# Peptides against a protein of PDB entry 5Z08: the designs that were tried, part 277

Target 1, 168 residues: chain A of PDB entry 5Z08
Amino acid sequence: RQKDEWAKKTSSLMKQLDWFIGEHLGAMLAAEELGGPVVGELMEIDPDDLSAGFNAHGKLKKATSQPDLDRRQRRIDDIWGPQDEQGQAHKRKRGADEALAASAEMRDLIEQLMNKLVEAGGDNSATYVEIPRESAAARFLVRSKVAMFHPNDARRLRLVDFGRDLDD
Target 2, 222 residues: chain B of PDB entry 5Z08
Amino acid sequence: GLPRLIDAIEEASKIPAKRRQTPIKPTIEKLTTHLYTHGASPDSLLRLADLLTLRNHLDQASLAAITRNLYPSSTVSDEVVLRFIGALGHGQLKPTLALQALFLRWLVMVYHLLENPGVLGQVYGVLFDLLDTAAIRPQLCHLLALVTRRKHVRPFRIQAILTLSRQTGGDPNLTGLLRVFKNYYPEIIVGDATKGRASAFKHPDPQWRQHLDEIQQRRSEA

## One batch from the design tools (peptide; made by RFdiffusion4, then SolubleMPNN)

Design b2_p26_1_s3 (from b2_p26_1, 14 letters changed)
Fold by OpenDDE base, seed 3:
Structure b2_p26_1_s3 (fold): chain B 168 residues (1-168), chain C 222 residues (1-222), chain A 26 residues (1-26)
Amino acid sequence: as target 1 above (168 residues)
Amino acid sequence: as target 2 above (222 residues)
Amino acid sequence: LPPLEFSLEDQLRLLIEEIEELRAKL
């Protein structure tokens, strides 16, 4: 009976976590990856803002027509396609796709971190997930004090062992 | 009455000091005098918590004066507590660390008047993760010492305190908190981190406590 | 959900902490 209540509550909280990632974090994570503000500095990021891209100061770039801009800027410019109605629709879609991708990355990273913690069976050395790069998702988890980098290897991330008890 | 004073301050808080038609200081003085004499009802506490925690155009001296006179005439609701906890930490929209230290001190002084002391236990992680913020650490450790239960004493938190204690050169407040943890789990190996001066977590203002007790007694007679 | 007054970092942490505490009991 008590275990069933805990299982139900866990399932409910997982759904809340998924919702929280999708509705609140995804757009902000995508913005940070695009060179926008750090997650939480700007609480309202529209997909249109993601498509506009960000300057070196993390401010929304106005559509400047200058061609020779850096790979990030080309992604921004490819998002800033022709200002026709189709170009705007494509821009909004791309912003939504980047937010969705960032949400998926965060969900996957959390899942990997949780799974590695279970698999390690109490061996802290085995709890590390290898990350290909320091992402906005990884940085956010560390700032949240949910995860920690390996002291000697910034490509290794582990979940904080919140569940471990001293009575175990 | 108190509600009308709060109304006037709320309206003034929306306007930069240089653009106010009337000085707010006389109204703040009337408010603080009223609070000192009668305390604040639950409804007034919530409104004052919003004024203290939300970004507005009130000056730091006025906010500090209100906080120092924030005597509850009754109980303190979960909503009021959560306003103050939500105001803690770093951010452009958050109060100054000096004001946050006053909020934590206030929570310590009114802890026995909380409608549900368990609410602080639910947000224990939020409080615990602020221990690295030196400016609020003394009051934060005192509050954590009151709030800590067996369920909060976890291996990761023990390790976090031990690490922070080493980094701070053995902050007496952290040593005091480790001693609280050790009361729940005597077997905790704290090493040299508990060897030294620990904070006793004494009441931060005995005169404030006495005056609070006088205000609370008047309510029980009414 | 944690109160909206909390930072996004605090909200995430409270959710994950509560999830992991429950999972450890299952």
Scores: peptide ipSAE 0.636, ipTM 0.869, DockQ to the pose 0.550
Fold by OpenDDE base, seed 5:
Structure b2_p26_1_s3 (fold): chain B 168 residues (1-168), chain C 222 residues (1-222), chain A 26 residues (1-26)
Amino acid sequence: as target 1 above (168 residues)
Amino acid sequence: as target 2 above (222 residues)
Amino acid sequence: LPPLEFSLEDQLRLLIEEIEELRAKL
């Protein structure tokens, strides 16, 4: 009985997490990966301040001028820039596809982190997931204090052991 | 009455000080005088919490004056509590750390008036993760000392406090919080971190408490 | 769901913390 209730609650919370990732994080993660603002920074800008902070081309004025930003910024402009009706539809679709991809990356990363924590059986050294790159998803998990990089290897990420009890 | 004063301040808060037709200071003084005399109802507390926590054009001195006079005439709802907790931390839209420290101090002083003290336990992680913010740490540790239950005392949190205690040279507030944890799990080895001076988490303002009790007594007689 | 008033980071953390606390009991 009690285990069944915990299992049901866990399943419900996992669905809420999936919804949270898909509906809130995915687009912002995609924007960060494309050289846009850090996830959550745009939510901290008043809509009026947002309008003032964007140049006439809808770009955040304080985009630090790193030269490689131009290709990714072109991709953002290709996703969000003013285009004809057909171009806007294609841009909206591409933006949706990038948001879906970012959501899938975040879900997969969380799943791997959770699975490795279970598999490690209390060995902290075995809890690390190898990440192919420092993604917006990985950075967000670290900023959220949900995950930690290995002190000597930024390609290794582990989940914080929230579930560990002192009575164990 | 208090609602009309709040209405006037809400409207003024939408307008930059330089563009206001009338000075807001006299209205703030009337509000703080009213709050000191009568306290705030639950509905008024929610509206005032929004004024205090949402980014607006009110000056910091006015916000601090309202917070220092924020006497509940009744209970404090979960919604009011969550407004203040949501306003904590770093961010351009968040209140100043000085104002956040006043909010945490307020929550400590009104903790016994919360409709559901368990709401703070549900957001325990949010509070705990702010312990690295030095400017709010004293009041934050005091609030956590009130809120902490056995379920919150976890290995990762013990390790986090121990690490932060070492990094801060043994902050007395962190030592105080570790002692609270040790009350739930006596077996926790805190080493040298507990040998230091710990905060006793005494009531931060006895005069404010006495005045709150007087306002609360008037409600019980009505 | 955690209150919408919290940062996205805090919302995610509260969700994952609660999930992992429950998973450890299963």
Scores: peptide ipSAE 0.638, ipTM 0.870, DockQ to the pose 0.544
Fold by OpenDDE base, seed 1:
Structure b2_p26_1_s3 (fold): chain B 168 residues (1-168), chain C 222 residues (1-222), chain A 26 residues (1-26)
Amino acid sequence: as target 1 above (168 residues)
Amino acid sequence: as target 2 above (222 residues)
Amino acid sequence: LPPLEFSLEDQLRLLIEEIEELRAKL
């Protein structure tokens, strides 16, 4: 009975976590990956803001025709096409797709971290997940004090063992 | 009355100091005098917590003066507590670390008046993760010393304190907090980290406590 | 849900901590 209640609560919290990642983090993570602000500096990022892109200072680019757009910005502009209604729709869709991709990356990373912690059975050396890059997701988990990098290898990330008890 | 003073300060807080028609300082002085004399009701505390924690155009001296005179006339609600806890840490929208230290000191001094002391236990992790912030660490460790229960004493937190203690050269406040942890788990191996001087977490302002008690006594007579 | 007054970092940490504490009891 008590275990069933804990299992139900765990399932509910997992759904809340999934919602939190999708509704709050995804767009901000995508913005950080696109050279926007660090997650949490701007609490509301519209998909339109993602589509406009960010300058080297993490500020929203106003649609000014300035020629000195960095190669990355040209690629963004080339992908985003002319400022017609279709171009704006494609921009919004791409911003939404980037937010979804960032949300999926964060979910997958958290899942891997949680699974590795369980599989390790108390061996701290076995708790590390290998990450392909220092992503916005990985940085956010570390800033949140949820995860830690390996002291000698920034490609290895582990979950903080919140569940470990001293009575065990 | 206090509500009208808060109204005037709330309106002034929306306007940059250079654009105000009247100086706010006389109104702040009236507010702080009223708070010192009568304390703040739960409703007034919430409004004042918003003024103190939300980004506005009030100067730091005024915010500090309000915080130093923030005597509850009754209890402190969970909502008021959460406003102050939510204001802690680093960020462009958060109060200065100096003001955050005053908030933590205030929470220590009014801890016995919380409607639900358990609320701080629910947000224990938020408080604990701020221990690396040197400017607020003394008051934070004191608050954590009050809030800590057996359920909060976890291996990862012990390791975090030990690591931070080494990095800080054995901060007495961290040593004090680690001693609180040892009260729940005497078997905790703390090594040399506890051989140093520990903070005793004494009441930070005995005069403030006495004055608070006088304000609280007037409530029991009414 | 953790209070909205908290940073996103604090909100995530509180969620993960609570999840892991419950999972360890299962």
Scores: peptide ipSAE 0.641, ipTM 0.873, DockQ to the pose 0.547
Fold by OpenDDE base, seed 2:
Structure b2_p26_1_s3 (fold): chain B 168 residues (1-168), chain C 222 residues (1-222), chain A 26 residues (1-26)
Amino acid sequence: as target 1 above (168 residues)
Amino acid sequence: as target 2 above (222 residues)
Amino acid sequence: LPPLEFSLEDQLRLLIEEIEELRAKL
């Protein structure tokens, strides 16, 4: 009975985590990877905003806030890019695909981190996941105090052992 | 009454000081005088928490004056607590670290008036992860000393405090928090980190406590 | 869900911490 309740609660929280990643983090992670703001600095990033891209200062290329130089470059891209309904649909689709890819990367990384912690059986040296690059996802987990880099190797990441008890 | 004073300050908070037709200082002084005399109801506390924690055009001296006079006339709701906890840490939209230290001090002083003290235990990790922020660490350690239960004393948190204690040269507030942890688990090996001077976590303002007790007593007689 | 007043970092941490605490009991 009690274990069944804990299992149900765990499943519910995992679904909430999946939703949180997909609906909130994915677009912001994709924006950070594209040279946009750090996750959490801009809370509302639409896939359309990802398609607009970011300037050298990490600011969204919105028509009203672009410096005159960025207006010229955007004007060139807007003039010579397909501005038809198909071109706008392709831009929106690209932004959505980037957000989905970032969400999938974060989900996979969290799953690997959780699995390695269980497999290690208390050996801290065995808890590290090898990451191919320092991604926005990896940086976000470290900023969140959920994960830690290996002190001598930034390609190795481990989950904080939240579940360990002193009575164990 | 208090609601009308809050209304006037809320409207003024939306406008930059240089564009206000009327000086806000006299209204802030009326508010702080009212709070000192009568305290704030739960509804008024929530509105004041929003004024203190949300980015607006109020000056730091006014925000600090409101916080220093934020006497609850009754209980403190979970919602009010969560507003102050959500305002902690680094960020462009967050209050100054000096104001955050005043919020933490306030939470310490009103801890016995929380409708549900368990709410702080639910967000324990948010508070704990801010221990590296030197400007708020004294008040944060004091609040954590009140909130800590056996369930919060975990190996990763012990290691985090020990690491931070070494990095800070043995901050007395961290030493005090480690002693609180050791009260739940006497077997914790804290080494040299607990041999130093520890904070006693005494009440930060005895005069403020006495005045709060007088305000609370008037409620029990009504 | 964690309170909306918290940063995204704090929201994620609270979720992961609660999940891992429950998983350790299973």
Scores: peptide ipSAE 0.640, ipTM 0.872, DockQ to the pose 0.546

Design b2_p26_1_s4 (from b2_p26_1, 12 letters changed)
Fold by OpenDDE base, seed 5:
Structure b2_p26_1_s4 (fold): chain B 168 residues (1-168), chain C 222 residues (1-222), chain A 26 residues (1-26)
Amino acid sequence: as target 1 above (168 residues)
Amino acid sequence: as target 2 above (222 residues)
Amino acid sequence: LPPLEFSPEDTLRLLIEEISELIAKQ
């Protein structure tokens, strides 16, 4: 009974986490990776809005009809294709793909961090995951106070041990 | 009545001050006078919590005046509590830290009127992780001192308080919170961090408490 | 708790903390 209730609750929370990452966090992470705002500064990023790109200050560019000659807009337009209906569809698709990729990266990173913490059996030195780059996902976990970088190596990330008890 | 005053303020909150046809200040004064005299019902509290926590065109003085007069006439719902907790921290959409400190002070003063005090225990991590924010730390530590249970006293939180206490030169509010933790686990080695001055977490406003008690008594007689 | 009432950082932390506490109790 108690084990089944535990398993159900854990499964429910993991589903909520997955939903949160996929439906909200992924688009914000993708925006940060694309040189947009830091996650949490803009709470409602539609993946479709990612196609509009960001200005030099990380603000969403309004779809202004004026061809702003800014090199960043060209790079975004070069990345996202022509301004025609097909280009807008390609832009929307690519925004969705970037949000999906960011969501997948975050899920994988959280899973690795959790697995390493469990596998370490209380050895803090063994809890570190090697990250290939300082991603928006990694930075977000640190800002969230969920993870910490190794003090001497920013390529090593560990999960905070929330589960450790004093009665242990 | 109070609902009509809230309606007028909600409408005015959507409009920049320079574009308002009527000054809002007289309506705010009527609202605060009404709140001081009668308190706010649960429904009115929720609407006022939204006005206080959501980004709108109300001025900081008006928001602070409403918060200082936010006497519950009855209980405080979980939804009202969550509005205030969700408004804490840094961000472009968050209220000012000065207003957040008033919200935390309010939660301390109405803690005994919460429908479910356990709701604060569920969001304990949100509150705890704001301890690095100096502007709200005094009220935050006081609220945490009320909310803390054995289940919240974890090794990572002890270490976080100890680290922050060292970084702040022994903030008396952190020392006070660490003493609360030690009450649940006497074996916690706190070193010199507890030898310093600790906050006693006394009621922040005895006059406000007395006036709240008078408003609450009128409800029990009705 | 409705996750949308909090910042993304707070939402993630609450979820991870609660999951971690459950895993450790098993």
Scores: peptide ipSAE 0.615, ipTM 0.840, DockQ to the pose 0.527
Fold by OpenDDE base, seed 2:
Structure b2_p26_1_s4 (fold): chain B 168 residues (1-168), chain C 222 residues (1-222), chain A 26 residues (1-26)
Amino acid sequence: as target 1 above (168 residues)
Amino acid sequence: as target 2 above (222 residues)
Amino acid sequence: LPPLEFSPEDTLRLLIEEISELIAKQ
């Protein structure tokens, strides 16, 4: 009975986490990766707005072709093409695809971090996940104080051990 | 009445000060006088919490004056508490750290009037993770000292406080919080971090407390 | 607690902390 209630509660929270990542966090992470605002500065980012790109100040790029766009923003502009109706539909689709990709990256990273913590059996050295790059997802987990980088290696990330008790 | 004063301030808050037809200061003074005399109902508290926590065109002096006079006439709902907690930390949409310190001070002073004190225990992690913010740390540690239960005293939090205590040169508020943790787990090895001067977490404003008690007594007699 | 009342950082932390505590008790 108690174990079943705990399992149900865990499943419910996992569904809430998945929903939060997919419906809210993914678009914000995608915006940060695209040179937009840092996650949490803009709470509601329409995936459609991701397609407009961001200026060097992290503000939604107004349609004015400013030439001194950062290399990443030029790549975005090159990817996003002309503002025709087909271009807008392609832009919306790509914004949605970037949000989905960011959501998938975050889900995978959280899963890896949780699995490594369980597998480590109390060995803190074994709790690190190797990350291929410093992503918006990785930075967000660190800012959230959910994860920590290895002090000497920014490619190694570990989950904070929230479950550890003093009575254990 | 109080609702009409709030209505006027809500409408004025949407307009930049330079574009207002009438000065808002007289309306703020009427509001603060009313709050001082009668306190705020739960419904009025929620509306005032929105005015205080949401980005608007009200000046910092007005927001601070409202916060200093935010006497509950009855209880404080979970919703009101969560509005203030959600307003804490860094961000362009969040209130100033000076105003956040006033919110935390307010939560300390009204803690005994919360409908559900357990709500702060549910958001304990949100509060705890703001300890690195020096400007709000004194009031934050005081609130955490009230909220902390055995379930919140975890190894990762002990380590976080110890690390932050070393980084800050032994902030007396962190030392005070570590002593609260040690009350639940006497076996906690805190080293030299607890040997220093600790905050006593005394009531922030005895006069404010006395006036709150007078407002609350009038409710019990009615 | 509805996740939307907090920053994304706080929301994620609250969820992961609660999940982690439940997993450790199983």
Scores: peptide ipSAE 0.616, ipTM 0.842, DockQ to the pose 0.523
Fold by OpenDDE base, seed 4:
Structure b2_p26_1_s4 (fold): chain B 168 residues (1-168), chain C 222 residues (1-222), chain A 26 residues (1-26)
Amino acid sequence: as target 1 above (168 residues)
Amino acid sequence: as target 2 above (222 residues)
Amino acid sequence: LPPLEFSPEDTLRLLIEEISELIAKQ
């Protein structure tokens, strides 16, 4: 009975986490990776807004602003294609694809972090996940106080051990 | 009445100060006078919480004046509490840290009037993770000292306080909070972090408390 | 608590904390 209630609650929370990542966080992470605002500065980034691109200050570019031919803007423009109707559809699709990719990266990173913490069996040295780069996802986890970098190696990230009890 | 004053302020809050046809200050003064005299009902508290926490065109002095006079005439709902908690931290859409400190101070002063004090325990992590924000830390530690239960005292939080205490040169508010933790787990090894001066977390405004008690007493007699 | 009342950072942390606590009790 108690174990079944535990399993149900855990499953419910996992679904809420997946929903939160997919429906909200992924688009914001994608915006940050594309050179938009840092996650949380603009709480309501519609995936459609990703298509407009961001200026050097992380503000949404107005559709009329000449694409600053900076490599980042070229990448945005390459990501988002020409401003024609087909280009807008391609832009929206690509924005959705980037949000999906960011969501998948975040889910995978959280899963790896949780798995490493469980596998370590209390050995803090074994809890670190190697990250290929400092992604928006990794930075977000650290800002959220969910994860910490290794003090000597910014490529190593660990989950905060929230589950550890003092009565254990 | 209070609802009409709130209506006028809500409408004025949508308009930049330079574009207002009428000065809002006289209406704010009427509101604060009314709040001081009668307090705010639960419904009025919710509306005022929205005015205080949502980004609008009200000036910081007006928002601070409302917050300083935000006497509940009754209880404080979970919804009102959550509006203030949701307004904490960094961000362009969030209130200033000075205003957030006033909100935390308010929550401390009305803690005994919460319909469900457990709501703060549910959002304990939100509060705890703001401890690195120096501008709100004094009031935040005081609130956490009230809210903390055995379930919140975890190894990672102990380590976080110890680390932050070292980084801050032994902030007395952190030392005070760590002493609260030690009350639940006397065996916690805190080292030198508890040897320093600790905050006593005294009531932040005795006059405000007295006036609140007078407002609350009038409700019990009605 | 509806997660959307908080910042994304706070929302994620609350979820991960609660999940982690449940996993540790298993």
Scores: peptide ipSAE 0.611, ipTM 0.838, DockQ to the pose 0.529
Fold by OpenDDE base, seed 3:
Structure b2_p26_1_s4 (fold): chain B 168 residues (1-168), chain C 222 residues (1-222), chain A 26 residues (1-26)
Amino acid sequence: as target 1 above (168 residues)
Amino acid sequence: as target 2 above (222 residues)
Amino acid sequence: LPPLEFSPEDTLRLLIEEISELIAKQ
């Protein structure tokens, strides 16, 4: 009885986490990876706004015609293609694809971190996940105080052991 | 009445000070006088919490004056509490750290009037992770000292406080919070972190307490 | 807790903390 209620609550929270990542966090992470604002500075990033790209200061570009020749801008313009209707549709699709990719990366990273913590059986040295790069997802987990980098290796990340009790 | 004063301030809050047709100061003074005399109902508290926590065109002095006179005439709902907790931390849309410190002080002073004190325990992590913010740390540690239960005293939080205590040169508020943790787990090895001066977490404003008690007493007679 | 009342960082942390606590009690 009590175990079943706990299992239901856990399942509900996991669904809420998945929803939060997919509906809110993914677009913000994608914006950060594209050189936009750090996650949380812009609370509401419409995935459609991702298509406009970001200036060197991380501000959303208004569709102003000025060729800001910045290297980051060229990469954004190359990523987002010509301003025709097809280019706008490709832009929107690409923004959505980047948000989906960022959501998937975050889900996978959380899963790996949780699995490693369980598998380690209390050995802190075995709790580290190797990450291929310092992603927006990895940085966000650290800023959230959910994860920590290894002090000597920024490619190794571990989950904070929230479940550990003093009565254990 | 109080609702009409709040309506006028809500409308004024949407408009930059330079574009207002009428000065808002006289209305703020009427509001603060009313709050001082009668307190705020639960519904009025929620509306005032929104005015205090949401980004608007009200000046910091007006927001601080409202907060200093925010006497509940009744209980404080979970929704009101969550508005103030959600307004804490760093960000362009969040209130100033000075105003956040006033909110935390307010929560300490009205803690006994919360409809559900357990709501603060549910958001304990939000509060705890702000301990590195020096400007709000004194009031934050005081609130955490009231909220902390056995379930919140975890190894990672003990280590976090110990680390922060070393980094701050032994902040008395952190030492006070560690003593609260040790009350639940006497076996916690805190080393030299508890040998220093600790905050006693005394009531921050005895005059405000007395005036709150007078307002609350009038409610019991009505 | 309504996730929209908190920062993304706080929202994620609250969810992960609560999930982790429930898993550890199973």
Scores: peptide ipSAE 0.615, ipTM 0.840, DockQ to the pose 0.522

